# Peptides against a protein of PDB entry 6IDX, part 197

Target 1, 380 residues: chain A of PDB entry 6IDX
Amino acid sequence: KELAKLSADVTFATEFINMDGIIVLTRLVESGTKLLSHYSEMLAFTLTAFLELMDHGIVSWDMVSITFIKQIAGYVSQPMVDVSILQRSLAILESMVLNSQSLYQKIAEEITVGQLISHLQVSNQEIQTYAIALINALFLKAPEDKRQDMANAFAQKHLRSIILNHVIRGNRPIKTEMAHQLYVLQVLTFNLLEERMMTKMDPNDQAQRDIIFELRRIAFDAESDPSNAPGSGTEKRKAMYTKDYKMLGFTNHINPAMDFTQTPPGMLALDNMLYLAKVHQDTYIRIVLENSSREDKHECPFGRSAIELTKMLCEILQVGELPNEGRNDYHPMFFTHDRAFEELFGICIQLLNKTWKEMRATAEDFNKVMQVVREQITRA

## One batch from the design tools (peptide; made by RFdiffusion4, then SolubleMPNN)

Design b2_p20_7_s4 (from b2_p20_7, 9 letters changed)
Fold by OpenDDE base, seed 4:
Structure b2_p20_7_s4 (fold): chain B 380 residues (1-380), chain A 20 residues (1-20)
Amino acid sequence: as target 1 above (380 residues)
Amino acid sequence: SLFERRMKLQRKKQEEVAKE
């Protein structure tokens, strides 16, 4: 107990470390010797002292043995009665993950996000916070190839539902520390959109062109009487497509693929449009047809609006930015939907369309509408 | 508290890792 308290002092820590005291603490954990009458209390103080000593940054986290890691991971994975040991073990694992890529690899082999979910179902907000903090650390330190897998695991309705029900909708006010961890989780998840946001469309890629064609099909072919035989010449088809792309509100009516060559938002805008068209087809068709049937110059250009809105949402959500220490703002929608960004886009595109009408906007007012929409989104 | 200290350190470390 006294050691744990003194370990917070840098002078004491330096002297104790110079005496190999930290090695003694690690060996105590590694031994797993439950024979002591006050084992749990001793262990809690040992872990406290260890953590406080390591927090001085004098000793590399890489000094810890595999046995030590397994013991600490064991305290997190086992149903422990002692909350104090669990809390410190979560904190140690989080610190190990953050400070060492080699330790991250070892820890990622010993623990799963699924095991950490059980620690979210407790009433102790500190345990919940450390559990999310460890999840965030694992997510942050994961290689890019594994980040998507982790996000998909987060996209499992189960983890988000648990966070939503046990943390966000819990009977206790969310503390600043928890709010920060929820923010971090949101940021790390939205950062997975960065690749698509920075991916330029290749106008020569047939698969990407087929997506644009699918947007056209969903919007216009659902109403076209089957009697318009496919047999009219190639030129009439090109002219027809140009008209359709104009009605869809693309800036480049001849080659709408060119509208997706700008990064940001690149292909992410096309992904959002396709999601809207497939998942919210009625909403998509309504927005497109309502504006395509207007001859009064008050048509809201869907394609242009969708691209600029996607860009705006990326800016608002700070896609590609790392989590900031001072931030604790999170969007509850992130925890309510599997595809929260695309759903947010779907809400915001409707808001944009409504705002466009309310303002009686023309194409010249486009930037003004976008500014108003930005204010509406940021105030919500 | 240990918790408060750790949460501050965690945030700082996340920022450092984010800059690398």
Scores: peptide ipSAE 0.029, ipTM 0.671, DockQ to the pose 0.845; fails the geometry check
Fold by OpenDDE base, seed 2:
Structure b2_p20_7_s4 (fold): chain B 380 residues (1-380), chain A 20 residues (1-20)
Amino acid sequence: as target 1 above (380 residues)
Amino acid sequence: SLFERRMKLQRKKQEEVAKE
């Protein structure tokens, strides 16, 4: 106990480390000597002292043995561990993962995300925070091939539902530390969109062009009388499509695929548009038709708006950026839906369309509308 | 508390890793 308290002092820590004190503490953990009276209390203080000493950054985390790692991982993976030991063990594992790629590899073999999810179902917010922090550390340090698997595990309805029900909708106020970990998890999850955001459309890819055709079909063929026989010559069809692409609000009316060659937002904008058109078809059709029927120059260009909104959302959400210290702004919506980004896009595109109408905007006001919409989104 | 201190240190480490 006194050692744990004194270990917070840098002078004491330096002297104690110089006397190989950390090695003694690690050996106490490694021994697993449950025969000692007050073992749990002693172990909790040992782990406290170890953490406080290591927090000075004097000793490398790579100094720890595999036996030590297994003992600490054991306290996290085994049921009925003392809460004080569990808390410190989670904190130690997190620090190991963050500070050493070698330790990450060993820890990733010893513990599963499923085991960490069990620690989210407790009423102790500190345990929950350290569990999410360790999940975030594992996600951050995962190789690219494993990040997608972890992301899929985060996309597992189970982790999100547990966080939503036990953390976000819990009867306790969320502390700043938990809010930060939720923010980190959100950022790491949104970074999965980076690939699509940076993927350029290939104008020669027929499958990608077919998506644009599908957007046109959903918007306009639902109203087209069956009398427009498929037999009008290829040129009339091209001219018809050019008109449709203009009504859809694409910048390039001849070849809308060119609008998706800019990265960001690349193909991510097309993904959002397609999701809106398929999942929220009535909303999509309404937005397109309300603007396509206008001849007053107050038409909101849907295609251009969708692209620029997707880009704006990526900027607001910092897609492709690492989590920043001190931020604690998270969106509960991202824990409620599997396609939360696309749903956010669907809400924001409606907001954009409304704002455009309220401002009586023209194409010249486009940037001004986008600024107002940005302010609305960032204040929500 | 130890927890508060650890959370501050964690944030700093994450920021350092983000700068590399």
Scores: peptide ipSAE 0.030, ipTM 0.688, DockQ to the pose 0.775; fails the geometry check
Fold by OpenDDE base, seed 1:
Structure b2_p20_7_s4 (fold): chain B 380 residues (1-380), chain A 20 residues (1-20)
Amino acid sequence: as target 1 above (380 residues)
Amino acid sequence: SLFERRMKLQRKKQEEVAKE
């Protein structure tokens, strides 16, 4: 207990480290000797002292043995561990993951997200916070190829459900530390959109062009009797499509694919538009048709608006940036839906369309509307 | 809390690295 308190002092820490004191503490953990009176209390203070000493940054985290890692991971995976030991073990694992890539690899082999989810189902918000912090550390340090797999995994869907039900909808107010960890998890998940955000559309890719054509079909052909198979010649079809792409509000009416060559938001904007058209078809059709029927220059250009809104949302959410330690703002919607970004887009595009109408905007007012919408989104 | 203390230490370390 006294050692744990003194270990917070840098002067004491330096002297204790110079005497190989950390090595002694690690050996105590490695031994696993439950034979000592008050073992749990002693172990809790040992782990506290170890953390406080390591937090000075004098000693590399790589000094820890595989036996030590396994012992700490064992405290997290075992169901009947003292809460004080569990809390410190989660904190140690988080620190190991954050400070050493080699330790990350070893820990990722010893601990599953499923084991960490069990610690979210408890009433102790501190344990919940440390469990999410460790999940966030593992997510942050995961190789890029594995991050998408982690996000798509059933474990991640389950994790979001557990967080929603046991943390967000819990009977306790969310503390600042928990809010920060929820923010971090949100940022790390939305950063997976960076690839799509930076992917340029290839105007020559037929599959990508077919998506744009599908947007047109959903908007304009959904009410047309299937009997009018457009047997009309290829040129009349092209002219018709140019008109339709104008009504959809694309900047390039001849080749809408060119609107998606700018990165950001690249293909991510097209993904959002397609999601809206398929999942919220009535909303999509309504927005498009309301603006396509206007001849008063007050039409909201859906295609342009969707692209610029996607870009704006990426900027607001700081897609591709590391989480900031000072922030704690998270969207509860992130935990209610698997495709939270696309759902956010669907809400925001309706807000944009409403704001455009309320402002009686024209194409010249586009940037002003976007500024007002930005302010509305950032205040919500 | 241990968490608050650790976060404070981490911020302090980042501030020191940013001053170098």
Scores: peptide ipSAE 0.041, ipTM 0.715, DockQ to the pose 0.276
Fold by OpenDDE base, seed 3:
Structure b2_p20_7_s4 (fold): chain B 380 residues (1-380), chain A 20 residues (1-20)
Amino acid sequence: as target 1 above (380 residues)
Amino acid sequence: SLFERRMKLQRKKQEEVAKE
């Protein structure tokens, strides 16, 4: 106990480390001997002293043995461990993951996200916070392939559901530390969109062009029986498509694929449009047709708006950025929807369309509308 | 508390990584 207290002092820590004191602490953990009187209390203070000493940054985290890692991981994976030991063990694992890629690899073999999710189902917010912090650390330090595995639909659904039910909807205020970890988790999850955000559309890719054509079909041909064979590719048909793409509000009416060559938001904007058109078809058709029937210069260009909105949402959500210190703002919808980004887009595109109408905007007011919409989204 | 200290250190590390 006294050692744990004194270990917070840098002068004491330096001298203790110089005497190989930290090695003695690691060996106590490695031994795993439950035969000592007051073992749990002794172990809790040992882990405290170890953390306090390591927090000075004098000793590399790579000094720890695989046996030490296995013992600490064991305290996290076992169902009945003292809360004090569990808390310190989660903190140690988090620090190991954050400080060393080598330790990350070893820890990722010893623990699962499923085991960490079990620690979210407790009334102790500190345990919950450290569990999320460790999940976030693992997510942050994971190679891209492993991040995809962590981000599988089932793991995400379960994790989000548990966080929603046991953390967010808990009968207690969310502390700043927990709010920060929820923010971090949100940022790391939305960073998976970066690839699509930075993917340029290939105007020559027929499959990508077919998506744009599908957007047109859903908007304008929804009542036409698919049995009308696409008539001969005559100039009249090209002219008709140009009109339809104008009505859809694309900037390039001749070749809408060119609107998706800008990164950000690249293909992510097209993904959002397609999601809206398929999942919220009535909303999509309404937005498109309300603006396509207007020749009064007050039409809201859906295609352009969807692209710029997707870009703006990426900026607001900091897609591709690392989590910042002191940030604790998270969107609750992130935990309520499987496809939270696409659903957010669907809400925001309706807000944009409404705001456009309320402002009686023209194409010249586009940037002003987007600024107003940004303010509305960031205040919500 | 240990928890408060660890949360501060975690934040500090995230800031350092974000600056690199």
Scores: peptide ipSAE 0.039, ipTM 0.696, DockQ to the pose 0.671; fails the geometry check

Design b2_p20_8_s1 (from b2_p20_8, 10 letters changed)
Fold by OpenDDE base, seed 1:
Structure b2_p20_8_s1 (fold): chain B 380 residues (1-380), chain A 20 residues (1-20)
Amino acid sequence: as target 1 above (380 residues)
Amino acid sequence: SLFERRSAKFRRLQEEAARE
């Protein structure tokens, strides 16, 4: 206990480290010896002293043994661990992951996100915060090839539902630190959209062009079997498609693929349109047909609107930006659905279409409508 | 508390780790 308090002092820490005191603390953890009276209390103070000493940055985190890592990971994975030990063990693992790539690799083998989810179901908000912080650390230090797997773990309905029900909708007010960790988790999740946001459509890629054709089919040929995707259509069919692409509100009526060559939002806009068309087909068809039947120049161009809205949402959500230590703003909506960005797009495109009608907008008013919609989204 | 002292540090470490 006294050592844990003194370890917060840099002068004491320096002297204690020079005497190999930190090695003694690590060996106490490594031994796993439960034979001592008040073992749990002693271990909690040992882990406190270790954290306080390491927090001075005098000693590299790489000094810890694999046995030490396994013991700490064991305290996080075991269901019947003292709360004080669990809290400090989560904090140690987070620090290890953040400070050392080599320790990250070892910890990622010992701990699963599933084990950390159990620590979100507790009433202790500090434990919940450290559990999310460790998840965030594992995500941050994951190599690019594993980052998508981690993302898929975040997309797990279970993790989202647990965060939503036990953290966000919990009986306790969310502290600033928890809000920050939720913010970081969202930033990391949204950064997975960056690849698609920065992917230019290739106008010569037939598979990508087929998606645009599918958008047309869903809007205008909803009863037609997709198997009747007509081959290289006659000139009359090309002219029909140009009309359809105009009715869809693309800027380039001849080659809508050109509208997706600008990054941002690149292919992410097409992904959103396709999601809307497949998952919310009635809403998609309604929006397209209501505007395609207008002859009064008050038609809302769906294609252009969807692209600019996707770009706007990326800007509002700061897609591709790094987590900022000063921010704590998170959106509870992103924990309600696995495809939360696409669902947000679906809500916002309906809002845009409504706002366009209410303003009696024309194509010349496009930027004004987008500004009003931006204000509406940012106030919600 | 230990939690409060570490909170500022781990936020900074997260930001640093995101830049690497």
Scores: peptide ipSAE 0.273, ipTM 0.886, DockQ to the pose 0.915
Fold by OpenDDE base, seed 3:
Structure b2_p20_8_s1 (fold): chain B 380 residues (1-380), chain A 20 residues (1-20)
Amino acid sequence: as target 1 above (380 residues)
Amino acid sequence: SLFERRSAKFRRLQEEAARE
């Protein structure tokens, strides 16, 4: 206890470390010996002293053994661990992950996000905060190929549902630290959209062109079998598609693929449009057909609107921005659905279409409508 | 508390790790 208190002092810490005191603490953890009287209390103070000593930055985190990592991971993975030990173990793992890529790799092999989810199902908000902080640390240090897997794990209904039900809708006020960790988790989740936001459509990619064609099919030929891939496009067919793409509100009626070459929002806009068309087909068809039947210059260009709305949502949500230590603003809505961004897009595109009608807008009013919609979204 | 001291530390470490 006294050691843990004194370890917060840099002068003491320097002297203690110079005497190899930290090695003694690590060996106590590595031994795993439960035979000592007051083992849990002694271990809690040992872990406290270790954290305080390491937080001075005098010793590299890479000094820890694999046995030490396994013991700490064991305290996090075991269901019947003292709360004080668990809290300190989560903090140690977080620090290890954040300070060392080598330690990240070892820890990622020993613990799963699923094990950390169990620590969210508790009434102790400090434990919940450290559990989310460790998830965030793992997310931050994950290689790019593993980030999608973690995203998928986060997109797993279970983590989001638990955060929503046990943290956000918990009976306790959310403290600043928890709010910050929820913010960080949200930022990291939104940053997964950055790849798609910065992906240009290739106008020569047939698979991407087929998505645009599918948007047309869903809007105008919903009863037509997709197997009737329209064969060799006669000039009449090309002219027909140009009319359909005009009715869909694309800027480039001849080659709508060109509208998705701008980044941001690139392919992310097409993903949103396809999601709307498949998941909310009635809403999509209604929006498209309502505007396609208008010849009064008050048609809302769906394609253009969807692209610019996607870009605007990326700006509002600050997609691609790094987590800031001073921020704690998070959107609870993003914990309610697996595809919350696409659902938000679906709500906002309806709002845009409504606002366009209310304003009796024309194509010249487009930027003004977008500004009004931005204000509506940011106030909600 | 330990938690309060660690809270300031981990926020900084997260920001540092995000910049790497």
Scores: peptide ipSAE 0.275, ipTM 0.886, DockQ to the pose 0.933
Fold by OpenDDE base, seed 5:
Structure b2_p20_8_s1 (fold): chain B 380 residues (1-380), chain A 20 residues (1-20)
Amino acid sequence: as target 1 above (380 residues)
Amino acid sequence: SLFERRSAKFRRLQEEAARE
């Protein structure tokens, strides 16, 4: 207990470290000897002293043994561990992951995100914070191939639902540190959109062209009686498609694929449009047909609007930006759905369409409408 | 608390790890 308190002092820490004091503490953890009276209390103080000593940055985190890592991981993965030990163990693991890629690899083998989810289902917000912090650390240090897996794990309805129900909608006010960890988790999740945001459409990729064609099909062929047999030649079909792509509000009516060659938002805009068309088909059809049936200059160009809105949302959400230590702004909405970005797009495109109508906008007012929509989104 | 003392350093370490 006294050692744990004194370990916060840099002078004491330096002297204690010079006396191999950290090695003694690590050996106490490694021994795992539960036979001592008050073992849990002693261990909690040992882990406190270890953390305080290591936090001076005098000793490398790489000094820890694999046995030490396994013991600490064991305290996190085992049921019915003392809360004080669990808290310190989560903090140690987070620190190890952040400070060493080698330690990350070892810890990632010992602990799963699923085990950490159990620590979110508690009333202790500090435990919850350290659990999310460790998830974030694992996400940050994961190789690019594993980041997608972790993202998929976060996209797992379970982690998001647990965070939403037990953390965000908990009976306790969210502290600054928890808000920061939720922010970081959100940023890391949005950064997965960066690849799609920076992916240019290949105009020669037939599969990508088929998506644009599917958007047309969903909008126009769903209402067309099967009686419009495609009896007229290939050129009339191309001309018909050009008309349909104009009605869809693409800038390039001849080759809509060209509208998706600009990055950002690249293919992410097409993903959003396709999601809207498939998941919210009635909303999509309504938006497209309300504007396609207008013979007045007040049509809202859906295709252009969807692209620019996707770009705007990426800017607002700071897609591709790294987590900042000073920020704690998170959006609870992004924990409510697995496709939260696409759902946000679906809400915002309706807002855009409404705002366009209310402003009686023309194509010349496009940027003004987008500015008003940006203001509405950022105030919400 | 230990938690409060570590909070600022922890956030910094996380940001540093994100830049790596």
Scores: peptide ipSAE 0.269, ipTM 0.884, DockQ to the pose 0.909; fails the geometry check
Fold by OpenDDE base, seed 2:
Structure b2_p20_8_s1 (fold): chain B 380 residues (1-380), chain A 20 residues (1-20)
Amino acid sequence: as target 1 above (380 residues)
Amino acid sequence: SLFERRSAKFRRLQEEAARE
């Protein structure tokens, strides 16, 4: 207990480390000697002293043995561990993961995200915070090939549901540190969109062109009487598609694929449009048809609007930005749905369409409408 | 508390780890 207090002092820490004191502490953990009276209390103070000593940055985290790592991971993975030991063990693992790629690899073999999820279901917000912090650390240190798997694990309905129900909607106010860890998790989740945001459409990729054609089909063929089956002529078909792509509000009516060559938002805009068209088909069709039937030059160009809105949302959400230590702002909405970005897009595109109508906008007012919509989104 | 003292350090470590 006294050692744990003194270990916070840098002068004491330096002297104690020079006396190989930290090695003694690691051996106490490694021994697992449960036979000692007050073992749990002693262990909690040992882990406290170890953390405080290591926090001075005098000793490399790589000095720890595999036995030590296994013991600490054991305290996190085993049920019915003392809360004080669990809290310190989570903090140690987080520090190990963040400070050493070698330790990350070893820890990633010993613990699962599923085990960490169990620590989110507790009433202790500090344990919850360390559990999320360790998840964030594992995500940050994951190699690129495993990041998508981690992302998919974060995309698991179970993790989001637990965070939403036990952390965000918990009966306790969110402390600043928890808010920061939720912010970090959100940033890491949004960074998964960066790949699609920076992916240019290939105008020659038939599969990507078929998605644009599917947008057209959903908008126009669902209402077209089968009698207007596109007549056999390739030229009439091309002319028909050009008209349809104009009605969809693409900038390039001849080859809409060209509208998705700009990065950002690249293919992410097409993903949003396709999601809207498939998941919210009635909303999509309504937006397209309300504007396609207008002869008054007050038509809202859906395709252009969807692209620019996707770009704007990426800017607002800071997609591709690194976590900042000073920030703690997170959006609870992103924990409510698996495809929360696409759902946000669906809400915002309706807001854009409404704002366009209210402003009685024309194509010349496009940038003004986008500015008003930005202000509306950022105030919500 | 130990938690409060470590919070600032963990934030920095996360930011550093994100830059690697």
Scores: peptide ipSAE 0.275, ipTM 0.887, DockQ to the pose 0.910

